# Peptides against a protein of PDB entry 2AZE, part 171

Target 1, 148 residues: chain A of PDB entry 2AZE
Amino acid sequence: AQECQNLEVERQRRLERIKQKQSQLQELILQQIAFKNLVQRNRHAEQQASRPPPPNSVIHLPFIIVNTSKKTVIDCSISNDKFEYLFNFDNTFEIHDDIEVLKRMGMACGLESGSCSAEDLKMARSLVPKALEPYVTEMAQGTVGGVF
Target 2, 101 residues: chain B of PDB entry 2AZE
Amino acid sequence: GRLEGLTQDLRQLQESEQQLDHLMNICTTQLRLLSEDTDSQRLAYVTCQDLRSIADPAEQMVMVIKAPPETQLQAVDSSENFQISLKSKQGPIDVFLCPEE

## One batch from the design tools (peptide; made by RFdiffusion4, then SolubleMPNN)

Design b1_p25_1_s3 (from b1_p25_1, 13 letters changed)
Fold by OpenDDE base, seed 5:
Structure b1_p25_1_s3 (fold): chain B 148 residues (1-148), chain C 101 residues (1-101), chain A 25 residues (1-25)
Amino acid sequence: as target 1 above (148 residues)
Amino acid sequence: as target 2 above (101 residues)
Amino acid sequence: GSKTINLTIKVRGGLVQLGLPLVLS
């Protein structure tokens, strides 16, 4: 009886760990898709233009974004070596990482929100190794969560 | 029996987890390869137009922060204080503003 | 109320991983 109880505890532990790993895997897949899709988009655009964009017109990854109302007053203190920054706002602000930016740009093909069309799904599948394609499909269907 | 059933369940879960680990390893490998590919790095950028899609410069001020890995970021939200603190250990931090600011 | 969020900027595959977006309001 005690042994069974111990195993039941372990079962629950493993289930939770699997759930966590599923979430991590999904995020990794989205990151991969978004990144590759971005690169592909830009490559195509540069090929069409036959030139790279002006250096000051683009922001290279990695980065984070901070946005606030244009009326927000921001005070910034910077160390001499630029190792330390302090921003003071008089109102609320938002922080976004580059992954979130890419997702909002549609670089993850809407897979992150279940808004994936057939064309989006095709694109998403094309941007991952074959071994990951089934999981991408499951993500699109919203059926992720089952035990393999 | 019950014990055998639980044991079998655990074995199945272990196999499932191993599959997940494998897939995750594939993903991490791909991401590493991307980070090491100079062409991918060159093409890994967003434009001002892209940034406008997430925050309209007509209404929002958009700052871009490029900080080295392991930089500490502290954000404070209170009725009296709205603050972001950045502390880098590996190099200088760069801050940019969108042209349409 | 007040809220403080402490993060460490991580980079994986050229992407920042902060667990964001964060909206502080």
Scores: peptide ipSAE 0.365, ipTM 0.901, DockQ to the pose 0.869; fails the geometry check
Fold by OpenDDE base, seed 1:
Structure b1_p25_1_s3 (fold): chain B 148 residues (1-148), chain C 101 residues (1-101), chain A 25 residues (1-25)
Amino acid sequence: as target 1 above (148 residues)
Amino acid sequence: as target 2 above (101 residues)
Amino acid sequence: GSKTINLTIKVRGGLVQLGLPLVLS
């Protein structure tokens, strides 16, 4: 009886760990797809333009963005060495990391929100190694983790 | 019996976790390859147009922050205080503005 | 409600060593 109880606790522990790993894996897959899709897009664009973009027209990853209303007043204090910044806003702001930006750009093909068309799913599958394709399909179908 | 069933379940869960670990290793490897590929890193950028698609500069001001690894970011968003603090120990922080069209 | 976010930025790449603030072209 005690052994069964211990095993049940362990079972629950493992189930939770697996759930966490599934979430992490999904995020890793989305990052991979987003990055590769971004690179592919930019490569194609540069080929069509026959030149790279001007240096100050692009921001390379990694980065974060802060956005707020154009009406928001911002006071900024910067240390002399630029090691320290302080921004004071008179209204709310938003912070987004680069991965979130890529997702909102559609670089993850809508896989993150379950809004993949057949074409989107095809693109997503093409941007991952073969071993990950089944999992991408499961993500698109919302069936990840359903067997536990 | 119950013991045998639980034992079997744990074995199956172990196999499932091993499969997940394998897939995660594949993903991590791919991400490392992207990080180490010079051409990929050169092409890993967003434009002002991309940023406008996220937040229209006609309505929103957009700042881009590039900071060294391990930079501390503290943000307060409340009715009484709206503040972002950045502290770097590894180098200067750069801030860019996305212009309006 | 009130929100407080404490983050440590973990970056994958280098730093742009340019003047501040810069307006993207």
Scores: peptide ipSAE 0.020, ipTM 0.856, DockQ to the pose 0.208; fails the geometry check
Fold by OpenDDE base, seed 3:
Structure b1_p25_1_s3 (fold): chain B 148 residues (1-148), chain C 101 residues (1-101), chain A 25 residues (1-25)
Amino acid sequence: as target 1 above (148 residues)
Amino acid sequence: as target 2 above (101 residues)
Amino acid sequence: GSKTINLTIKVRGGLVQLGLPLVLS
């Protein structure tokens, strides 16, 4: 009676924790795939060009993106030591982290939305350790969310 | 009975969580390896063309912020103002603007 | 209404961890 009720409470607690960790794992996998895919792309591109891009033409990770309409007026205040920035906008803006940028670039192979082709899935699997391949497959199929 | 079933479920959930933790550890290890590999870090970049692909400067202004870890970011959305405040404790913040092309 | 979001930039594995995207309008 009361013992069963206590165990049911614990069961629910564990289920919720597992759900949270599943989400975290999926994000970690996507980060790994996106990062490695980006590196691979750039390595190939540099090999094809037989030289690296100009140093001031690329943006190295990590970074944050802020975007707004080109019509938006932005006022910026910067401290002398550049430790402090203040931006004032007259309209809405968006903030994105670098992983979001990579996802939108397709670096996560569409796995983040379950929209990966067979080739995308093959690429995704090739960019993770073998132990993670089954989980990548589940992510692609949308079958993640259950208990192991 | 019910008690036996619940006990079994809890054991299975524990095993599942342990497997999950293991996979997460694998991922974190891989990410650490990437952060420690100088060649990978050298190649870990995007271009303005990449950024235009997600937010075309023809319509959107794209600003890049490179800030040290532990930098505080405050974003405000109100009828009075739209604001982003950055406060670093570890070093200078760099801001770049992707040109429209 | 009005929103104020406070974040701390964290980096893990060379990637920023903010829990974004964030859209303010």
Scores: peptide ipSAE 0.329, ipTM 0.900, DockQ to the pose 0.852; fails the geometry check
Fold by OpenDDE base, seed 4:
Structure b1_p25_1_s3 (fold): chain B 148 residues (1-148), chain C 101 residues (1-101), chain A 25 residues (1-25)
Amino acid sequence: as target 1 above (148 residues)
Amino acid sequence: as target 2 above (101 residues)
Amino acid sequence: GSKTINLTIKVRGGLVQLGLPLVLS
C-alpha cells in the first residue's frame, strides 16, 4: 500500500541519517581521545623534565602541515597583509590536518584503524566519558553499526 | 502486518538516533571543555620530533601553517600544476618550516 | 584535480602561536 511505501522511504532516510551521524560520532570520539592523550603525554613529559619545552620547539593546535620532497622547488607569494598566500610547486605535495598528525603519532591509540592492543584500548576507554566506552569498544572491534 | 512492522522499525530507529545525538552532545561538550581549559590549550602541542615521525625532514620539507578559522585553502595537485592557495578573512597567516635535526 | 578546504579549529579558543624556529613569513 501507499502508506507502507511512504514508511519504507522514511525508514531508508532515517537509516542514512543515522549512518552519517555514526560516522561523525566516531570522528568526534577519535578527536577527543587524541587531544586528551596528547595533553596527557605532554603533561607527563614536562613533569619529567621539570620544565616546559623550548618555545620554538613546539607547535600548538590548530595547524595544518604541508610536506613535499626536499628536492621540490617552491615559489611563495604573500600579500602585504599576509592574508593571502600562494605556493607553487614543481612536484607533488601532501597536506595533513592536525588530527591526522595526531592519529599517525598514535594519539588515537590505533582506534582509527581498529588496530588497538589491549593496552591501547584501555587507554582509549580511560580518555572518554563512561557513556562512550561501549562505543569505543565497538570501534576497536569493528562492530559499529551491528544494530542495523 | 507490514504496516505495523514498519511502524515499529521507525520507532526503534528514532530511539537509536536519539541515543546517537546524546553521545554526540557528550563528545562536543568534552571538546569544548578542552578548548576552554587554559592548561589543556597550553599542553595541546606537537614537537618537531613528532613532525619528523610523520615526514622525515631529512628527505621531506615540512611546512606548518597556522591560520585563523574559516581560512580558505585551495589545493591543486595535477601533472600540469601543483599549487596551494590560502585566503584568510580573519587575520594573518603564519607559515613555519620544520628544521632538520 | 583541485580541492577547496575551509580550515576549521579543532579545539576552539586557541590563538595562533609562533612555533618552529624557521619562519617563512
Scores: peptide ipSAE 0.023, ipTM 0.853, DockQ to the pose 0.164

Design b1_p25_1_s4 (from b1_p25_1, 13 letters changed)
Fold by OpenDDE base, seed 1:
Structure b1_p25_1_s4 (fold): chain B 148 residues (1-148), chain C 101 residues (1-101), chain A 25 residues (1-25)
Amino acid sequence: as target 1 above (148 residues)
Amino acid sequence: as target 2 above (101 residues)
Amino acid sequence: SSKTINLTIKVVGGLVQLNLPLVLS
């Protein structure tokens, strides 16, 4: 009886771990799709323009975005070596990482919200290795979450 | 019996997790390849126009932070204090403002 | 109401992974 109880605890632990890994995998897939899609977009754009954009006109990954109302007053203190920054705002702000920016740009093809068109899904599938395609399909269908 | 059933369940879960780990390894490998590919890294950028599409500079100020890995970020948002603190150990931090259109 | 978050910038595959967006207030 005690052994069964121990195994049941272990079973629950493994189920939770699997659930967490599923979430992590989904995020990794989204990151891969978003990144590759971004690169593809920019490659195409540069080909059309026949030149790369000016260096000071683009922001390379990785980065973080902070946004606040245009009316927000910001005081900034910077150390001499630029190792330390302190920003004081008089109102609330938002912070976004680069992957969130890419998602909002549509680089993840709407897969993150299950809002994929047929074309979006086709694009998403084309940007992952074959072994990951079934999982992408499941993500689009909203059927991910069960135990294998 | 109950014990045998649980044992079998655990074995099945182990196999499922192994499959999941395999997929994660594939994905991680792809991400590493992307990080190591110079052409991909060269093309891994967004424009100010992209950022404007996320937060309209007419209404929002957009600030970009380029910080080395392992940089510490503290954000405080309260009625008494609205603050972001950055502390790097691996190099200087660069901050940009996205200009209005 | 107050919110405080402490983060360490981590990069995986050239992307920052902070599990954001963070909307405070």
Scores: peptide ipSAE 0.308, ipTM 0.898, DockQ to the pose 0.815
Fold by OpenDDE base, seed 5:
Order: sequence, then C-alpha cells, then structure tokens
Structure b1_p25_1_s4 (fold): chain B 148 residues (1-148), chain C 101 residues (1-101), chain A 25 residues (1-25)
Amino acid sequence: as target 1 above (148 residues)
Amino acid sequence: as target 2 above (101 residues)
Amino acid sequence: SSKTINLTIKVVGGLVQLNLPLVLS
C-alpha cells in the first residue's frame, strides 16, 4: 500500500517533469524554426536584391524591443561606460524579445498557436531535422501532451 | 496488480522522458550550430519594416536594445512606476530607434 | 495593475553595437 502510494507520487512527478520538458522542447523547436526561417527569408531577399541591406537598416539578433506611445515621455539615464541604463516612462510600455518578434512576424509559421496552413506546416517541417518532424506535426495538430 | 501496473507506467514514462531528452538535444545542437554559423548570424536580422509589424512607429515609439549576453533587464509597469533597468556585465548596451518611415 | 518583469538576455548569437542612439534607416 505504501509502496503503491510512493509510486503514485513518483508517477505524478514524472508526468509533470515530462510536461515541462515538452514545453521546453516546443519552445526550442519554435526558436529553431523561427531563426532558420528568418535566415532563409533574408538570404532570398538579399539574393534578389543582389546585395545585403544597408548596415544601419537592420537589427541583428539578439535584441529586445521596447515600444510605447509616441506621447510617452521617457527619461534615460546611462552610466558612463554604458553598462547600465535606466529608463523612466510616464506611461505604460511593452517589451518584446526577439523570439516573440519573430513569432509575430510569422517566422514560426503559426506553429506557436497551432494554426498552421498546410504550406506553413510544410515549411516548418522543412526547417527541422527529420527526427523532429513528427513532433512538429503534433504541435500543429495540438496533440502534444501524450507520452511517447 | 496495481504495483506491477505502476511499475510498468514508470518505466514507460522514463522511456518517454528519454525520448524527449533526445529530441531536446537535437534542438539544442541545431541552435548551437546556428549561433556558430557566421553566414546564419549575418542573415539573422530584422528590418524596420518587420519592427513596424510589431508596433507601428506612426503611433508607437519603437526602441531596440542590443546588449551582451547575460544582461539583466528589470521592468516595472505599474500605476506608480514605469521603469526599465538594464545592467550589463560583459559590455556596453546599445539602443536604436526605428524611424516612422 | 502592477507588473514586474525580470529578464535575462540569453538569445543566440548577435553582436553588440557601439552606437547610441542610432536611428535606423
């Protein structure tokens, strides 16, 4: 009886750990797809333009985005060595990391929301190693959560 | 019995977790390869047009922050305080602005 | 409402720029 109870606890712990790893894996997959898709997009664009974009017209990863109303007053304090910044806003702001930006750009093919078209899913699959394709499919179908 | 069933379940869960670990290792490896590939890094960029898709500079001020790895960002967004604090230990932080167009 | 966000930048790759501020073109 006690042994069974212990095993039940362990079972639940393992299930939760698996769930956590599933989430981590999904995020890793999305990052991979987003990055590769971005690179692919830009490579194609540069090929079509026959040159890279002007250096100051693009932002390379990694980065974060902060946006706020144009009416928001921002005070910025910067250390002498530029190692420290302090921004004070008089109103709300938003922060987005580069991955989120890429997702919103569609670089993850809508896989992040499980709303992929057939073409999007095909693209997503093409951007991951073969071993990950089944999982990508499951993500698209919203069937992630089962055990292997 | 119940004990045997639980034992079997645990073994199956272990196998499932191992499979997940394997897949995660594959992903991590791929990401490392991306980070180490010079051409990929050269092409890993967004444009102002991309940024406008996130927040229209006509209505929003869009600020881009580039900081060294492990830079700490602390943000407070409350009725009493709206603040972002950045602390880098590995180098200077740079801030860029996206023009309206 | 009140919200505090703590984030550590650990994104893959990238170079730190040295210009501040720079208006993108």
Scores: peptide ipSAE 0.021, ipTM 0.854, DockQ to the pose 0.244; fails the geometry check
Fold by OpenDDE base, seed 3:
Structure b1_p25_1_s4 (fold): chain B 148 residues (1-148), chain C 101 residues (1-101), chain A 25 residues (1-25)
Amino acid sequence: as target 1 above (148 residues)
Amino acid sequence: as target 2 above (101 residues)
Amino acid sequence: SSKTINLTIKVVGGLVQLNLPLVLS
């Protein structure tokens, strides 16, 4: 009985770990797709354009975005070496990492929400190694979660 | 019996996790390759237009933070306090505003 | 309401990887 109980605990632990890894894998896939798609977009754009975008008009990865109302008053304290920043707002704000920005830009092809058109899914599949294509398909269908 | 069933389940879960680990390794490898590719890094950017599509500067102030890895970020968002604290260990933090136009 | 997050900025594959326990909005 005690042995069975111990194994049951271990079973549950492994199930939870697998669940976490599934989530991590999905995020990694989205990151890969979004990144490659972004690079592809920019490469094409620069090839078509007469000149590259001005340097001050682009933001290279990685970055974080903070947005708030234009009416929000922000006080900022910066250390001399710029190692420390303190921002005080008088209203609410939002923080987004770069992958979130890329997702909202559609760089993940809507895969993050399972809202992929046929073309989106085709693009998503083309941006991952073949071994990951079945998983991409499952993500698009919202059927991820099973145990292999 | 129950013991045999549990033992079998654990073996199956082990195999499943191994498959996941394999896929994750593939993903991680691909991401590392991208991070090491100079051309990819050169093209890994968003424009101000992109950011405007996410949060219109006409209505929202958009601040960009470029901080070194391992920078600590603390954010408080409450009715009594709205604050972001950044502390870097590896170098200076760069903060700038996304222009409206 | 009150929301507080403490995290360390991680860069994986050239991307920021933030494990956000809370969404600030």
Scores: peptide ipSAE 0.318, ipTM 0.898, DockQ to the pose 0.630
Fold by OpenDDE base, seed 4:
Structure b1_p25_1_s4 (fold): chain B 148 residues (1-148), chain C 101 residues (1-101), chain A 25 residues (1-25)
Amino acid sequence: as target 1 above (148 residues)
Amino acid sequence: as target 2 above (101 residues)
Amino acid sequence: SSKTINLTIKVVGGLVQLNLPLVLS
């Protein structure tokens, strides 16, 4: 009886760990797709233009984005060595990491929301190793973890 | 019995986790390969046009922060305090603005 | 709403030094 109880506790612990890893894997897949799709897009664009974009018109990863109303007053304090910044706003602001920006750009093919078209899903599958394709399909269908 | 069933279930979960770990390793490897590929890094960029699609500079100011790894970002967004603090340990922080069209 | 965010910037693919038209620092 006690042994059974111990195993039941262990089962629950393992299920929770698996759930966490599933979430981590999904995020990693989205990052991979987004990065590869971005690179592919830019490669194609540069080929079509037969030149790279102007250097001052692009931002390379990694980066963080902060946006706020143009009417927002911002006070910025910077240390002498530029190791420390302090921004004070008189209104609300938003912060986005580069991955979130890529997702909003559609670089993850809508997979992050499970809203992939057939074409989007085809693109997403083409940007991952074969072993990950079934998982991508499950993500698109919203059926990840259905076996548990 | 119950014990046998639980034991079998745990074995199945172990196999599932091993498969999951394998997939994660594959994915992590792919990301590392991207980070190590010079051409991929050269092409890993967004344009101001891309950023405008996220937040239009006509209405929003868009600030870009590039900082070394392990840089700490602390943000407070409340009715009484709107603040962002950045602290780098490895080098200077660069901040840019996305221009209007 | 009131929110506090504490994040650590991680490097993916290494830091690239670029300059945009308008620099705040």
Scores: peptide ipSAE 0.021, ipTM 0.853, DockQ to the pose 0.256

Design b1_p25_2_s1 (from b1_p25_2, 10 letters changed)
Fold by OpenDDE base, seed 2:
Structure b1_p25_2_s1 (fold): chain B 148 residues (1-148), chain C 101 residues (1-101), chain A 25 residues (1-25)
Amino acid sequence: as target 1 above (148 residues)
Amino acid sequence: as target 2 above (101 residues)
Amino acid sequence: LFADLGEHKINSKDLKGTKTFTIKY
């Protein structure tokens, strides 16, 4: 009885660990797809324009975005060495990391929200190694989570 | 019996986790290769148009924060306090405003 | 083009040497 109980505890421990790893893998896949898609888009755009974008017209990864209403008043304090910033807002704001920005741009092909068309899925599959393609398909179908 | 069943379940879960670890290693390797490719890093950027698609500068002010690794970001968003604090240990922080035009 | 926030006009400076300004649109 005690032995069985110990094994049941271990089983639950492993199941939870697998669940966590599944979530991590999905995020890693989305990051890979989004990044490769972004690079591909920009490469094509620069080739078509026959020039890179002007300096200060683009922001390279990594970055964080902060947005708020244009009516919001922001008080900003910056240390002399620019190591420290303090922003005080008189109203609510939003923060987005670069990965979230890429997702909202559609760089992850809608895979993150289950809004992946057949063409989007084809693109997503083309941006990952062959071994990851079945998992991408499962993500698009919302069937990830089973024991495999 | 129950013991045999649990033992078998644990073996199956071990195999499943090994497969999962393998896939994660593949994915991590790909991300590492991308980070090591200078051309990919050069092309890893967003434009003003991209940011406008996320938050329209006609209605929203958009700030972009470029900070060194391990920079601490603290955000408070409540009825009593709306604040963002940034503290870097490795170098200066750059903050940019996205223009409307 | 993106504008550097650090180039905005400074409204005040605290005792710790911090530059302070207000952004209004």
Scores: peptide ipSAE 0.086, ipTM 0.872, DockQ to the pose 0.034
Fold by OpenDDE base, seed 4:
Structure b1_p25_2_s1 (fold): chain B 148 residues (1-148), chain C 101 residues (1-101), chain A 25 residues (1-25)
Amino acid sequence: as target 1 above (148 residues)
Amino acid sequence: as target 2 above (101 residues)
Amino acid sequence: LFADLGEHKINSKDLKGTKTFTIKY
């Protein structure tokens, strides 16, 4: 009885750890796909244009986006060395990291929400090493963790 | 029996975790390789058009923050306070505005 | 093209070693 109890505790511990690792892995996969897809898109675009974009027309990763209504008044305090910024808004704002931006751009092929078309899934699979393809498939199907 | 079942479960979970660890290593390696590839980094950018797809500059102002690693970001978004604080340790922070058009 | 934040300031002042800008559209 005690032995079984100990094993149950260990089982639960492992299940939780696996769950955490699954989440981490999924995020890493999404980052990889999104990044590679972005690079691929831009490479193609530059090839079509036969030139890189103008220097000040693009923002390289990493970055953070802040958006708010145009009617929002923003007071910005900047230290002389630009090491510190303080933004005060008179209304709500939104913050998005670069990965979220890429996801919303569709760079993760909808895999983040399990909303992949057949073409999206094909693209996603093509952007990961072979060993990760089954997991990408599971993510698309929403069946990650089926071993439980 | 119960003990046998639990033992089997633990073995299966161990195998699953080992697989996850392996896949994690693969992912980490891939991301590292991407970070080390200068051409990939050169091409890792978004445009104003991309940002408009997230927040339309016709209705929203869009700021882009480029901050060095380990920059501290503090955000408060409540009825009483709307604030973002940035504190860099490694260098200057750059902030850009996405034009409307 | 992206513009530096400073280009869109409508009001600015220095406060205790900092520069404060007000942005309004």
Scores: peptide ipSAE 0.081, ipTM 0.871, DockQ to the pose 0.035
Fold by OpenDDE base, seed 3:
Structure b1_p25_2_s1 (fold): chain B 148 residues (1-148), chain C 101 residues (1-101), chain A 25 residues (1-25)
Amino acid sequence: as target 1 above (148 residues)
Amino acid sequence: as target 2 above (101 residues)
Amino acid sequence: LFADLGEHKINSKDLKGTKTFTIKY
């Protein structure tokens, strides 16, 4: 009886660990797709324009975005060496990392929200190694977690 | 019996986790390769137009923060305090404003 | 096109006790 109880505890532990890893894997896949898609987009755009964009017209990854209403008053304090910043807002703000930005740009092909068209899914699959294609398909179908 | 069933379940879960670990390793390897590829990094950028699509500067003020690794970001967003603190240990932090047009 | 905000330097304060995340890239 005690042995069975111990194994059940271990079973639950493993299930939780697998669940966590599944979430991590999904995020990694989305990051990979988004990044590769971004690179491809920009490569194509530069080829069409026959030149890179102006230096100060783009932001390279990685970055963080902070946005707030244009009516929000922001007081910013910056240390002399620029090692420290302090922003005080008089209203709410939002913070987004670069991955979130890429997702909202559609660089993850809508895979992150289950809004993946057939064409989007084809693109997503093309941006990952073959071994990951089945998992991408599962993500699009919302069937990830078959081990449960 | 119960013991045999649980033992089998654990074996199956182990196999599933091993497969998962393998896939994760593939993903992390791909991401690392991308980070090490100079051409990819050169092309890994967003434009003002991209940022406008996320938060239109006509309505939203958009700041872009580029900070060294291990930079600490602390955010407070409450009715009594709206604040962001950035502290870098490895170099200066750059902050940019996205223009409206 | 992006404006550099780093032009206005003032002494900063460090506040603790809130949600903190470290940028790792």
Scores: peptide ipSAE 0.088, ipTM 0.870, DockQ to the pose 0.176
Fold by OpenDDE base, seed 1:
Structure b1_p25_2_s1 (fold): chain B 148 residues (1-148), chain C 101 residues (1-101), chain A 25 residues (1-25)
Amino acid sequence: as target 1 above (148 residues)
Amino acid sequence: as target 2 above (101 residues)
Amino acid sequence: LFADLGEHKINSKDLKGTKTFTIKY
């Protein structure tokens, strides 16, 4: 009885750990796809234009985005050395990291929401090593957690 | 019995976890290779058009923050206070405004 | 093209080695 109880505790612990790893793996895959897709897009664009983008026209990763209504009043304090910034808003704002921006741009091919077209899924699969393709398929189907 | 069943379950879970670990190793290796590739990093950028698609400057103001690693970001978003504080220890912070047009 | 906030001086005040701006659209 005690042995079975101990094994059940261990079973639950392993299940939770697996669940966490599944979530982490999915995020890593999305990051990989988004990044590679972005690079591919930009490479193609530069090839078509036969030139790199003008300076100050692009933002390289990593970055953070802050957005708020144009009606929002923002008081900004900047130290002389630019090591410190303080923003005070009179209304709500949003903060997004670069990964979230890439997802919203569609760089993860809709895989993050399980909304992949056939073309999106094909693209997603092409941007990962062969060993990860089955997992990408499972993500698209929403069946990753259903195997256990 | 119950013991045998649990033992079998644990073996299956162990194998599943090993498979996940393997896949994670592959994925982290790919990400590291991308981070080490100078050409990939050169091409890892977004444009004003990209940002407008996320938050239209016609309705929203968009700020882009480029900060050194380990920069501290503090944000408060409540009915009483709306604040963002940035503190860098490794160098200057750059903040850009996305133009409306 | 992105505009540098550090150069976008709007209603700036210098307090304790800091420059304070008010951004309003």
Scores: peptide ipSAE 0.089, ipTM 0.872, DockQ to the pose 0.034

